# Designs tried in a protein design run: peptides against a protein of PDB entry 3QIS. Part 281

Target 1, 334 residues: chain A of PDB entry 3QIS
Amino acid sequence: PSLELSRREFVFENVKFRQLQKEKFQISNNGQVPCHFSFIPKLNDSQYCKPWLRAEPFEGYLEPNETVDISLDVYVSKDSVTILNSGEDKIEDILVLHLDRGKDYFLTISGNYLPSCFGTSLEALCRMKRPIREVPVTKLIDLEEDSFLEKEKSLLQMVPLDEGASERPLQVPKEIWLLVDHLFKYACHQEDLFQTPGMQEELQQIIDCLDTSIPETIPGSNHSVAEALLIFLEALPEPVICYELYQRCLDSAYDPRICRQVISQLPRCHRNVFRYLMAFLRELLKFSEYNSVNANMIATLFTSLLLRPPPNLMARQTPSDRQRAIQFLLGFLL

## One batch from the design tools (peptide; made by RFdiffusion4, then SolubleMPNN)

Design b2_p26_1_s2 (from b2_p26_1, 12 letters changed)
Fold by OpenDDE base, seed 4:
Structure b2_p26_1_s2 (fold): chain B 334 residues (1-334), chain A 26 residues (1-26)
Amino acid sequence: as target 1 above (334 residues)
Amino acid sequence: MEEEERREKFLEELEKRVQERLEEFE
């Protein structure tokens, strides 16, 4: 069997978080026999492509003289955003299009990724006084490394943050402040807040706005701003409640005094973000008559975002653990 | 200059307003 490919080189320029890009090409069976094609893993790879890439279709049959369109889809989800922001991964791949009992055809994928505040650590964002797109990638890497070291020092209760030499970190990321302050100002009376989905176009505008500017106002509906906050919290590499404190939160869930003590042990930025979010959510709950928001709904929604099980425990989360996690958060909402 | 000054004022307002909200929460 043999194939003719209309294109073998693909460039995905300006790839962004949650923005789907597509490139298409044709494959034609120029042979005399039916052929099965598939994208296959390279040597030592488990998958035929990186997590941010897919081929559609990724396999199929072609009759003689048949042609099929293949879409190469690039989509950066929460699962790939952090490693692309850090430059640990890049918009580069090689796809192997295999013919059964035939030849391999190599496709080159290249491009560039534009960093996002989504999927960046709270620690790095607290040091980032400019929009992330204005920060050199080299400095972004340094900020992540420094952020890791400060988090570790903070958790170890060792050296007081030497308040002296480096620019003082923000109390909370400016991106969180922008989102939450908007919601405080404009969304407390919004019916079905956090229940109605935002518009995908508005979500993209909000993300782009936060990545590229310090706006006076966030664009989009209150629903889109609310969903952008949820997306932001979900995309955090480390949740607002650090994984290290997860079990202690569950164990303390019915003791409000211990719950407050556990939160006090969070790194400063995480603690501040947690308290700031709780202050917002408490304010939102005062307007429950207008917004139809209740503490149980909010606790259920935000618990999955703020108090994520560590990756090693994710598959083992019991209904009891979920209920304890919800109860932990309820103690800060009531 | 104008954008830098705007951003500086923004950061000052952020710090102030966040601090006020954190104090209200404690």
Scores: peptide ipSAE 0.512, ipTM 0.936, DockQ to the pose 0.717
Fold by OpenDDE base, seed 3:
Structure b2_p26_1_s2 (fold): chain B 334 residues (1-334), chain A 26 residues (1-26)
Amino acid sequence: as target 1 above (334 residues)
Amino acid sequence: MEEEERREKFLEELEKRVQERLEEFE
């Protein structure tokens, strides 16, 4: 069997978080026999492509002289955003198009990723007084490394070494402040807040706005701003409640005093973000008659975002663990 | 200059207003 490929090199310029890009090519069976094609993993890979890439179709049959269009879809989700922001991964891949009893055809994927404040650590963002797109990528890497080290020092209750006159970190990321302050100002009376989805176009505008500017106002509806906050929290490489404290949160869920002590042990930025979010959510709950928001709904929604199980413990949360997690958060909302 | 001054004022406002909200929570 033999294939002809219309293109073998693909460039995805200016790839952004949650923005789908598509490139298409054709494969033609120029042989005299039917052929089965499939994208196959490279040596030592478990998947035929990186998590941000997909081929559609990824397999199929071609009769002699048949042609099929293949779409290469690039989409950076929450699962790929962090590694792309850090430069640990890049918009670079090689696809192996295999023919049964035939040859392998190599496709080169290249491009560039534009960093996002979404999927960036709270620690790095607290050190980032400018929009992320104004920060050199080299400095982003340094900020992430420094942020990791400070987080570890904070968790170990090690006295901050009097490291020199580094600019004071923000108490919370400016992006969190912009989202939450907008919601405080404009969304407390918004009917069905956090229940109505935002508009995808508005979400993209909000993301782009936060990545590129320090706006006076967040664009879009209150629903889109609210969903952007949820997306932000979901995309965090580490949840607002650090993985190290996850089990302690569950264990303390029915003791409000211990719950407060657990939160006090969070890294400063995580603790501040948690408290700031709880202050907002408490304020939002005062307007429940207007916004139809209740503590159980909020606790259920935000628990999955703020209190995630550690990756190593990603066994399905038991119903008991989920209930404890919700109860933990309820103790801060009521 | 104007954008830098605006950003400085923004950061000052952020620090102040976050602190106020954190104090209300404690």
Scores: peptide ipSAE 0.516, ipTM 0.936, DockQ to the pose 0.779
Fold by OpenDDE base, seed 5:
Structure b2_p26_1_s2 (fold): chain B 334 residues (1-334), chain A 26 residues (1-26)
Amino acid sequence: as target 1 above (334 residues)
Amino acid sequence: MEEEERREKFLEELEKRVQERLEEFE
């Protein structure tokens, strides 16, 4: 079997969170026999590509002189955004297109990723007084490392933040403030808030706006701003309620006093974000007659975002655990 | 200069208004 490939080098410039990019190429069977092609893992890899890359089709048959278009799709989801933001991963891969009883064809994937405030830790964002796109990648790494250390110190109830020459962190990320303050101002009377999806174009504009600027106003509809907040919370590497406190939240779900004590043990930025979000959601619930938003809907929606099970427990989450998680959050909404 | 001053005022407003909301919640 033999293939001809129209292209073997692919460059994905300015890859962004949730922005699909596609590059296409053709493969042609220039042999005299039918061939089966497939993208295969490299010797030490479990997958044929990195999580942010996909080939479509990833396998198929070609008759002699047949040609097929293959799409290489680059999409940075919540599952890849954090590692790309930190520079731990990059927009670089090698795909192996295998022919059954034939040779391998190597495809080179390259490009650049543009960091996002989405998928960045709350701790790092509290230290970012400028848009993330203005922050050097080296400084992003330092901010994540510093943020990890501060989180650990906070959880251990150790030494007060040295009022050293380090700039005082924000109480909450400016990105969360911008989103939530917009919703406070403009969305409390918005019918079906958090129930109606935003527009994808507006979501991209909001993400780009938050990544590149400190706007006076967030662009897009209230639905798009609301969904952007949900996306932001979903994309957090560590949920607003840290994984370390997850089980304690479930265990305390029916004791409001213990629930408050658990929240008080969050790292400062996480605690502030939690309280700030709860203040907003309580305000939103005062307008339930106008916005059709109720506490059970909000608790159900936000529990999955704010009180995520640790990755090791995800597969073990029971309906009872979910109910306890919802009940925990309800105690802050009512 | 104008943008830096605007951003400084923005951060001051953020700190103030977040603090007010946090105090209302407690």
Scores: peptide ipSAE 0.512, ipTM 0.935, DockQ to the pose 0.757
Fold by OpenDDE base, seed 1:
Structure b2_p26_1_s2 (fold): chain B 334 residues (1-334), chain A 26 residues (1-26)
Amino acid sequence: as target 1 above (334 residues)
Amino acid sequence: MEEEERREKFLEELEKRVQERLEEFE
């Protein structure tokens, strides 16, 4: 069996978080026999492609002289954004198109990724006084390393942060402030806030705006700005409530005094973001008659974003654990 | 110069308004 491929080299320029790109090619059975094709893992890989890449279809049958279109889809989700922002991974891959009882065909995937404030740590963003697209990639790596070291020092109760001559970190990321301050100003009376989805085009404009500028106003509807906040919180490599405190939040869920003590043990940036978000959500709840937002809805929605189970516990999360996590947040909303 | 001054004022406003909200929460 043999195949003819219309293209073998694919370039995905200016790949962005949550922006789908597609490249298509054709495969044709130029042989005399039916053939089965599939994308297969390389020798050391568990998957046929990196998490941000997909082939559709990834397998199939071709009769003699039959042709099929294959789509190569590049999509950076929350699962790939952090490793692409740090430059640990890149928009580069090799696909192996296997022909049953035939040969392998290699496809080269290349391109460039544009860093996003989405999927960047709260610590790094608090040190980032400019839009992320104005920050050299080398400096992003340094900011992440420094942020990790400060988190470790905070958790180990080591030496007080030497108020050394380094530029004072922001109390919260400017991106969080921009989103939340917009919602404070314009969305407190918005009916069905956090219940109505945003527009995909507006979400992309908001992401691009936050990545490239410090705007006076965020573009898009209140629903799109609200969803952008949810996407931001979901994409954080470390949730607003650090994984190390997850179990203690569940254990304290019915004691408001212990809950406040647990939050006080968060790293400064995480603690400030948590308190700032709770202040916003409490303000939003004062307008419940106008916006149809209630504490149970908000606690249920934000619990999955702010208080994620550690990866090792994710598969073991019980309904009781979810209820305790919701109760923990309710104690800060009421 | 105008954009740098705007960004400086933005950061000052951020620090002030975040501090006000954090004090209201405590």
Scores: peptide ipSAE 0.510, ipTM 0.936, DockQ to the pose 0.796

Design b2_p26_1_s3 (from b2_p26_1, 11 letters changed)
Fold by OpenDDE base, seed 2:
Formats: sequence, structure tokens, C-alpha cells
Structure b2_p26_1_s3 (fold): chain B 334 residues (1-334), chain A 26 residues (1-26)
Amino acid sequence: as target 1 above (334 residues)
Amino acid sequence: SEEEKRREEKLEELERRVQERLEEFE
């Protein structure tokens, strides 16, 4: 059996978070026998491709002289955005198209990724006074390393951050401020806020706006701006409430004084983001007669984003743990 | 530049308004 491939080299330029790119090619059975094709893992790989890549179809049968179109889809989700932002992973892969009882055909995937404020740590973003697309990649790496060291120092209560330094971090990421301040100004009377989905085109415009500029106004509807905030919180590598405090939040859920003490132990940027979000959500709840938003809905929605179980405990989360997590957040909204 | 000045003024607004909201929450 043999195949003819219309193309073997694929370049995905300017790959962005949540922006689907597609490249198509044809495979033709130029042999005299039916053949089965499949994409197969390389030696030592568990998957035939990286998490941000897929082939459609990934397997099939071809009769003699039959041709099929294969789509190579590149999509950076929340699961790949952090490792691409740090440069730990890149838009590079090799696909092995296997022909049963035939040879392997190699496809080269290459390209470039454009960093996003989505999937970047709160600590790194607090140090970014410019849009992330204006920050050199070398400096992004340094900012993540410095952010890790400052998080550890903050948790250990060792050194008060010198508030007087010319290079002091922002109290919260500018991206969080831009989103929340927009919602505070324009969305308090918005009916069904956080219940109505945004438009996908507007979401992409908001992400690109935050990655490339410090705008006067966020583009799009209040629903799109609200969903962009949810996507931002979901894409954080470390949730607003750090994984190490997760169990203590559950244990304190019915004691408001202990809950406040647990939050006071967060790294400065995480603590400030938490308090700033709670201040906004409490203000939104004052307008419940206009926006139809209630504390139980908000607590249920934001608990899954702000208070995530550590990855090693995800499979063990009980309904009781979820109820305690909701109760913890309710103590800051009421 | 004019854009750099606009961004600086916007970051000063951020620091002020975030501080006001943090103080209102405490």
C-alpha cells in the first residue's frame, strides 16, 4: 500500500489563546489495494499529538484512487495556555501517519505562539505594567521565576514587600481591574449578568484587547465582558485561592472569623484579587432587583473558579466538600 | 510618548480605585 500526501509541512503563524486555526491537506491512495491509515504515537509518547493539536479524521480506510481531506486543528485551551506562555512548550510537533502494512509518513508542524495574559500567573501579571505582547519572552520567564520566589516569601511571612520601591508590583493585574471596573461601571443593572453567554467574536476581541493594549474601554457587551472575566479566572495556573489553602477553606467554611484569617494568609496579589472580586460581587448583589443576580448563584459560579481542589484531590471531591466551598464564599458575599 | 503618558495615568487610576475598593471591603 502507498499514499500520496498533498502537503507534509504545516506552519501555524500567530497562534493565540482560544483562536482555532485549521490547515487542510489531502491523502490519496495511489496504490492498487485498499489501505487503512492512522495517526500513531511516536516512540515514548502516549498520544499521537500535543494537547493543542488534533487531526480530523485521525484514522480511516481508503479504496484505490480514493482521496480524503484531513484537517489539522490548532486550538490553545486553558489546558495548554500556561505552558505555551512560559515557553515550556512550543508550536512544534511531528505527526506520524501510519499506513497498515505500509510505511510511515512524517508531518512537520511548526509555528509561533503569541503570549496571553490569560493563563499567566497573578504574580507575574502584577509585575507587568505593559500589555503582555510588549513584554520580551525572556522577561516573561524571569517574571514567572521571580513571582514564584515572591509567592513563597509571602506565604512564609518573611519579608514585608517594600511598598516604596519604584518597581513595586501592581496591587492587582491591570487586566482584572479593566474587566471588573468595566462591569462595575456598566453592568450592575444588566439583567442576567453571568447567566447569559457572551459572543465568541466579542470574547476574542476582548482577549486581544487585553493582550495588546491598556484600553479606555473594554469592547463588547456586558455579557461578553463578564464571560471574559470567568475565562480569565478559569485559565489561571494557580487559582485566586491557592491550592495549599483549599482544605483550610473547607474546614473554616462555617466560621467567618477563621475564613478571614485563611484569606489573610494568601500571597499579596492573590489576597488583593480575592478582596477586589468580593467587593465587586457584593456591589452587584445590591442591584439584585434589576440584574436578577443572587448570592447563591454567584457563590456557586465563582466557587468553582476561585476555590479549585488541588489536581491530586479532584477525583475525590465530595458533594459535602462542594457545599463547604460554596459556604466559604457565601461568608464574603453576605 | 503621549501613549506612555496615557498608560501611566491609567495605572495611577488603577492603583487609586483598587485601593478605594480594598478599603471599602475591609
Scores: peptide ipSAE 0.394, ipTM 0.910, DockQ to the pose 0.754
Fold by OpenDDE base, seed 4:
Structure b2_p26_1_s3 (fold): chain B 334 residues (1-334), chain A 26 residues (1-26)
Amino acid sequence: as target 1 above (334 residues)
Amino acid sequence: SEEEKRREEKLEELERRVQERLEEFE
């Protein structure tokens, strides 16, 4: 069996978080026998492609003289965004198109990724006084390293060393402020806030706006701004309540005094973001007659975002643990 | 630049308004 490929080199320019890009090519069976094709893992790989890439179809049969279109889809989800933001991964891959009892055909994937404030740590964002797209990638790496060290120092209650002329970190990421301040101003009376989905086009505009500017006003509907906040919180590499405190939050869920003490032990940026979000959500709940938002809905929604189980415990989360997590958050909303 | 000045003023607004909200929460 043999295949003819219309193209073997693919370039994905300016790949962005949550923005699907597609490149297509054709494969043709120029042989005299039916053939099965599949994308196969390279030696030592478990998958035929990186997590941000897919082929559609990734396998199939071709009759003699049959042609099929294959789409190469690049999509950076929450699962890939952090690794791409740090430059640990890149928009580069090699795909192996295998023909059963035939040859391997190599496809080269290349391109560039544009960093996002989505999937960047709270610590790094607190040090980032410019839009992320204006920050050199080398400086993003340094900011993540410094942010990790600062988080550890904060958790250990180490006195901040008077480390040199490092600009004072923001109390919260500017992106969080921009989103939440917009919601404070414009969305407290919005019916079905956090219940109605945003528009995908508006979400893309909001993400691009936050990545490239410090706007006066966030574009899009209140629903899109609200969903952008949820996406932001979901994409955080470390949740607003650090994984190290997860179990303590559950254990304290019915003691408001201990709950407050647990939150006081968060790294400064995480603590500030938590308190700022709770202040917003409490304000939103004052307008429940207008927005139809209630504490149980908000607690249920935000608990999954703010108080995520550590990766090692995700598979073990019980209904009781979920209820405790909700109760923990309710103690800050009521 | 005028844009840098606008951004600085915006960050000062951020610091102030976040602080106000944090104090209201405590």
Scores: peptide ipSAE 0.399, ipTM 0.910, DockQ to the pose 0.758
Fold by OpenDDE base, seed 1:
Structure b2_p26_1_s3 (fold): chain B 334 residues (1-334), chain A 26 residues (1-26)
Amino acid sequence: as target 1 above (334 residues)
Amino acid sequence: SEEEKRREEKLEELERRVQERLEEFE
């Protein structure tokens, strides 16, 4: 069997978080026999492509003189955003298109990624007084490394942060300030807030706005701004409640005094973000007659974002564990 | 620049508001 490919080189320019890009090519069976094609893993790889890439279809059957269109889809989800922001991964891959009893055909994928505040650590963002797109990539790497070390010191050593002559970190990320302050000002009376989805175009505008500027106002509807906050919290590499405290939150869920003590042990930026979000959600609940938002709905929604099970426990999360996690958060909303 | 000044003033405003909300929560 043999194939003809219309293209073998693909460039994805200015790849952004949650923005789908597509490139298409054709494969044709120019042989005299039917052929089966598939994308196959390279030697030592588990997958035929990186997590931010897919081929559609990734396999198929072609009769003699048949042609099929293949779409190469690039999409940076929450699962790939952090490693792309740090430059640990890049928009580069090689795909192997295999023919059964035939040859391998190589496709080259290249491009550039534009860093996002989405998927960046709270610690790093607290050290960023500029939009992330104005921060040199080398400095982003240094900020993530420094942020990891400061988190470890805060968890392991109750050593006062030496107030050395370094620029004082923000109390919370400016992106969280912008999103939550907007919702405080404009969304407390918004009916069905956090229940109605935002518009995808507005979400992209909000992400781009936060990555590139410090705006006076966030663009889009209150629903889009609210969903952007949820997406931000979901994309965090470390949840607002650090994984190390997850089990202690569940164990304390019915003791409000112990719950407050557990939160006091969070790294400063995580603790401040948690308290600031709870202050907002309490304010939102004062307007429940207008917005139709209740504490159980909010606790259920935000628990999955703020209090995620560690990756090793995620597959073992019981309904009881979920109820305890919700109860933990309810103790800060009521 | 005028843009840098605007950003500084905006960050100071946000820092004040966050501090007020954190104090109300404690």
Scores: peptide ipSAE 0.399, ipTM 0.909, DockQ to the pose 0.735
Fold by OpenDDE base, seed 3:
Structure b2_p26_1_s3 (fold): chain B 334 residues (1-334), chain A 26 residues (1-26)
Amino acid sequence: as target 1 above (334 residues)
Amino acid sequence: SEEEKRREEKLEELERRVQERLEEFE
């Protein structure tokens, strides 16, 4: 069996978080026998492609002289955004199109990724007074490394954060300021806030706006701004409540005094973001008569975002753990 | 630049407002 491929090199320029790009190519069976094709993992890979890439279809049969169009879809989700922001991964891959009883065909995927404030650590963003697209990629890497080290020092209670030589970090990321301040100003009376989804086009505009500017106003509906906040929190490499404190939050869930003590042990930026979000959510709950938002809904929604189980425990999360996590957050909302 | 100054003034305003909200929560 043999295939002819219309193209073998694909370039995805200016790949962005949550923006789907597609490139298509055709494969044709130029042989005289039916053939089965599949994309197969490279040696030592578990998947035929990187998490941000897919082929559709990824397998199939071709009769003699049959042709099929294959779509190569590039989509950076929350699962790939952090590693692409840091430059740990890149928009580069090799796909192996295997032909049963035939040969392998190699496809080269290349391109460039445009960094996002989504999927960037709170610590790095607190050190970032410019839009992320104005920050050199080399400096982003340094900011992430430095931020990790400062987080670890803060958690270990070892050295007081050297307040000295570097520019004073922001109390919270400017992106969180922009999102939450907008919601404080304009969304407290918004009916069904956090219950109605935003518009995908507006979400993309909000993301692009936050990545490229410090706007006077965030574009889009209150629902889109609210969903953008949820997406931001979901995309964080480290949740607002650090993984190291997850179990302590659960253990303290019914003791408000211990809950406050646990939060006080968060890294400064995480603690500030948590408190700022709770201040907003408490304000939002004062207007429950207007916005139809209640503490149980908010606690349920935000608990999954703010108090994520560590990856190693995610598969073991019990209903009791979820209830304790919700109860922990309720103690800050009521 | 004028844009840089605008951004600084905005960040200072945001920092102040965040601080006020943090103090209300403590």
Scores: peptide ipSAE 0.398, ipTM 0.909, DockQ to the pose 0.739

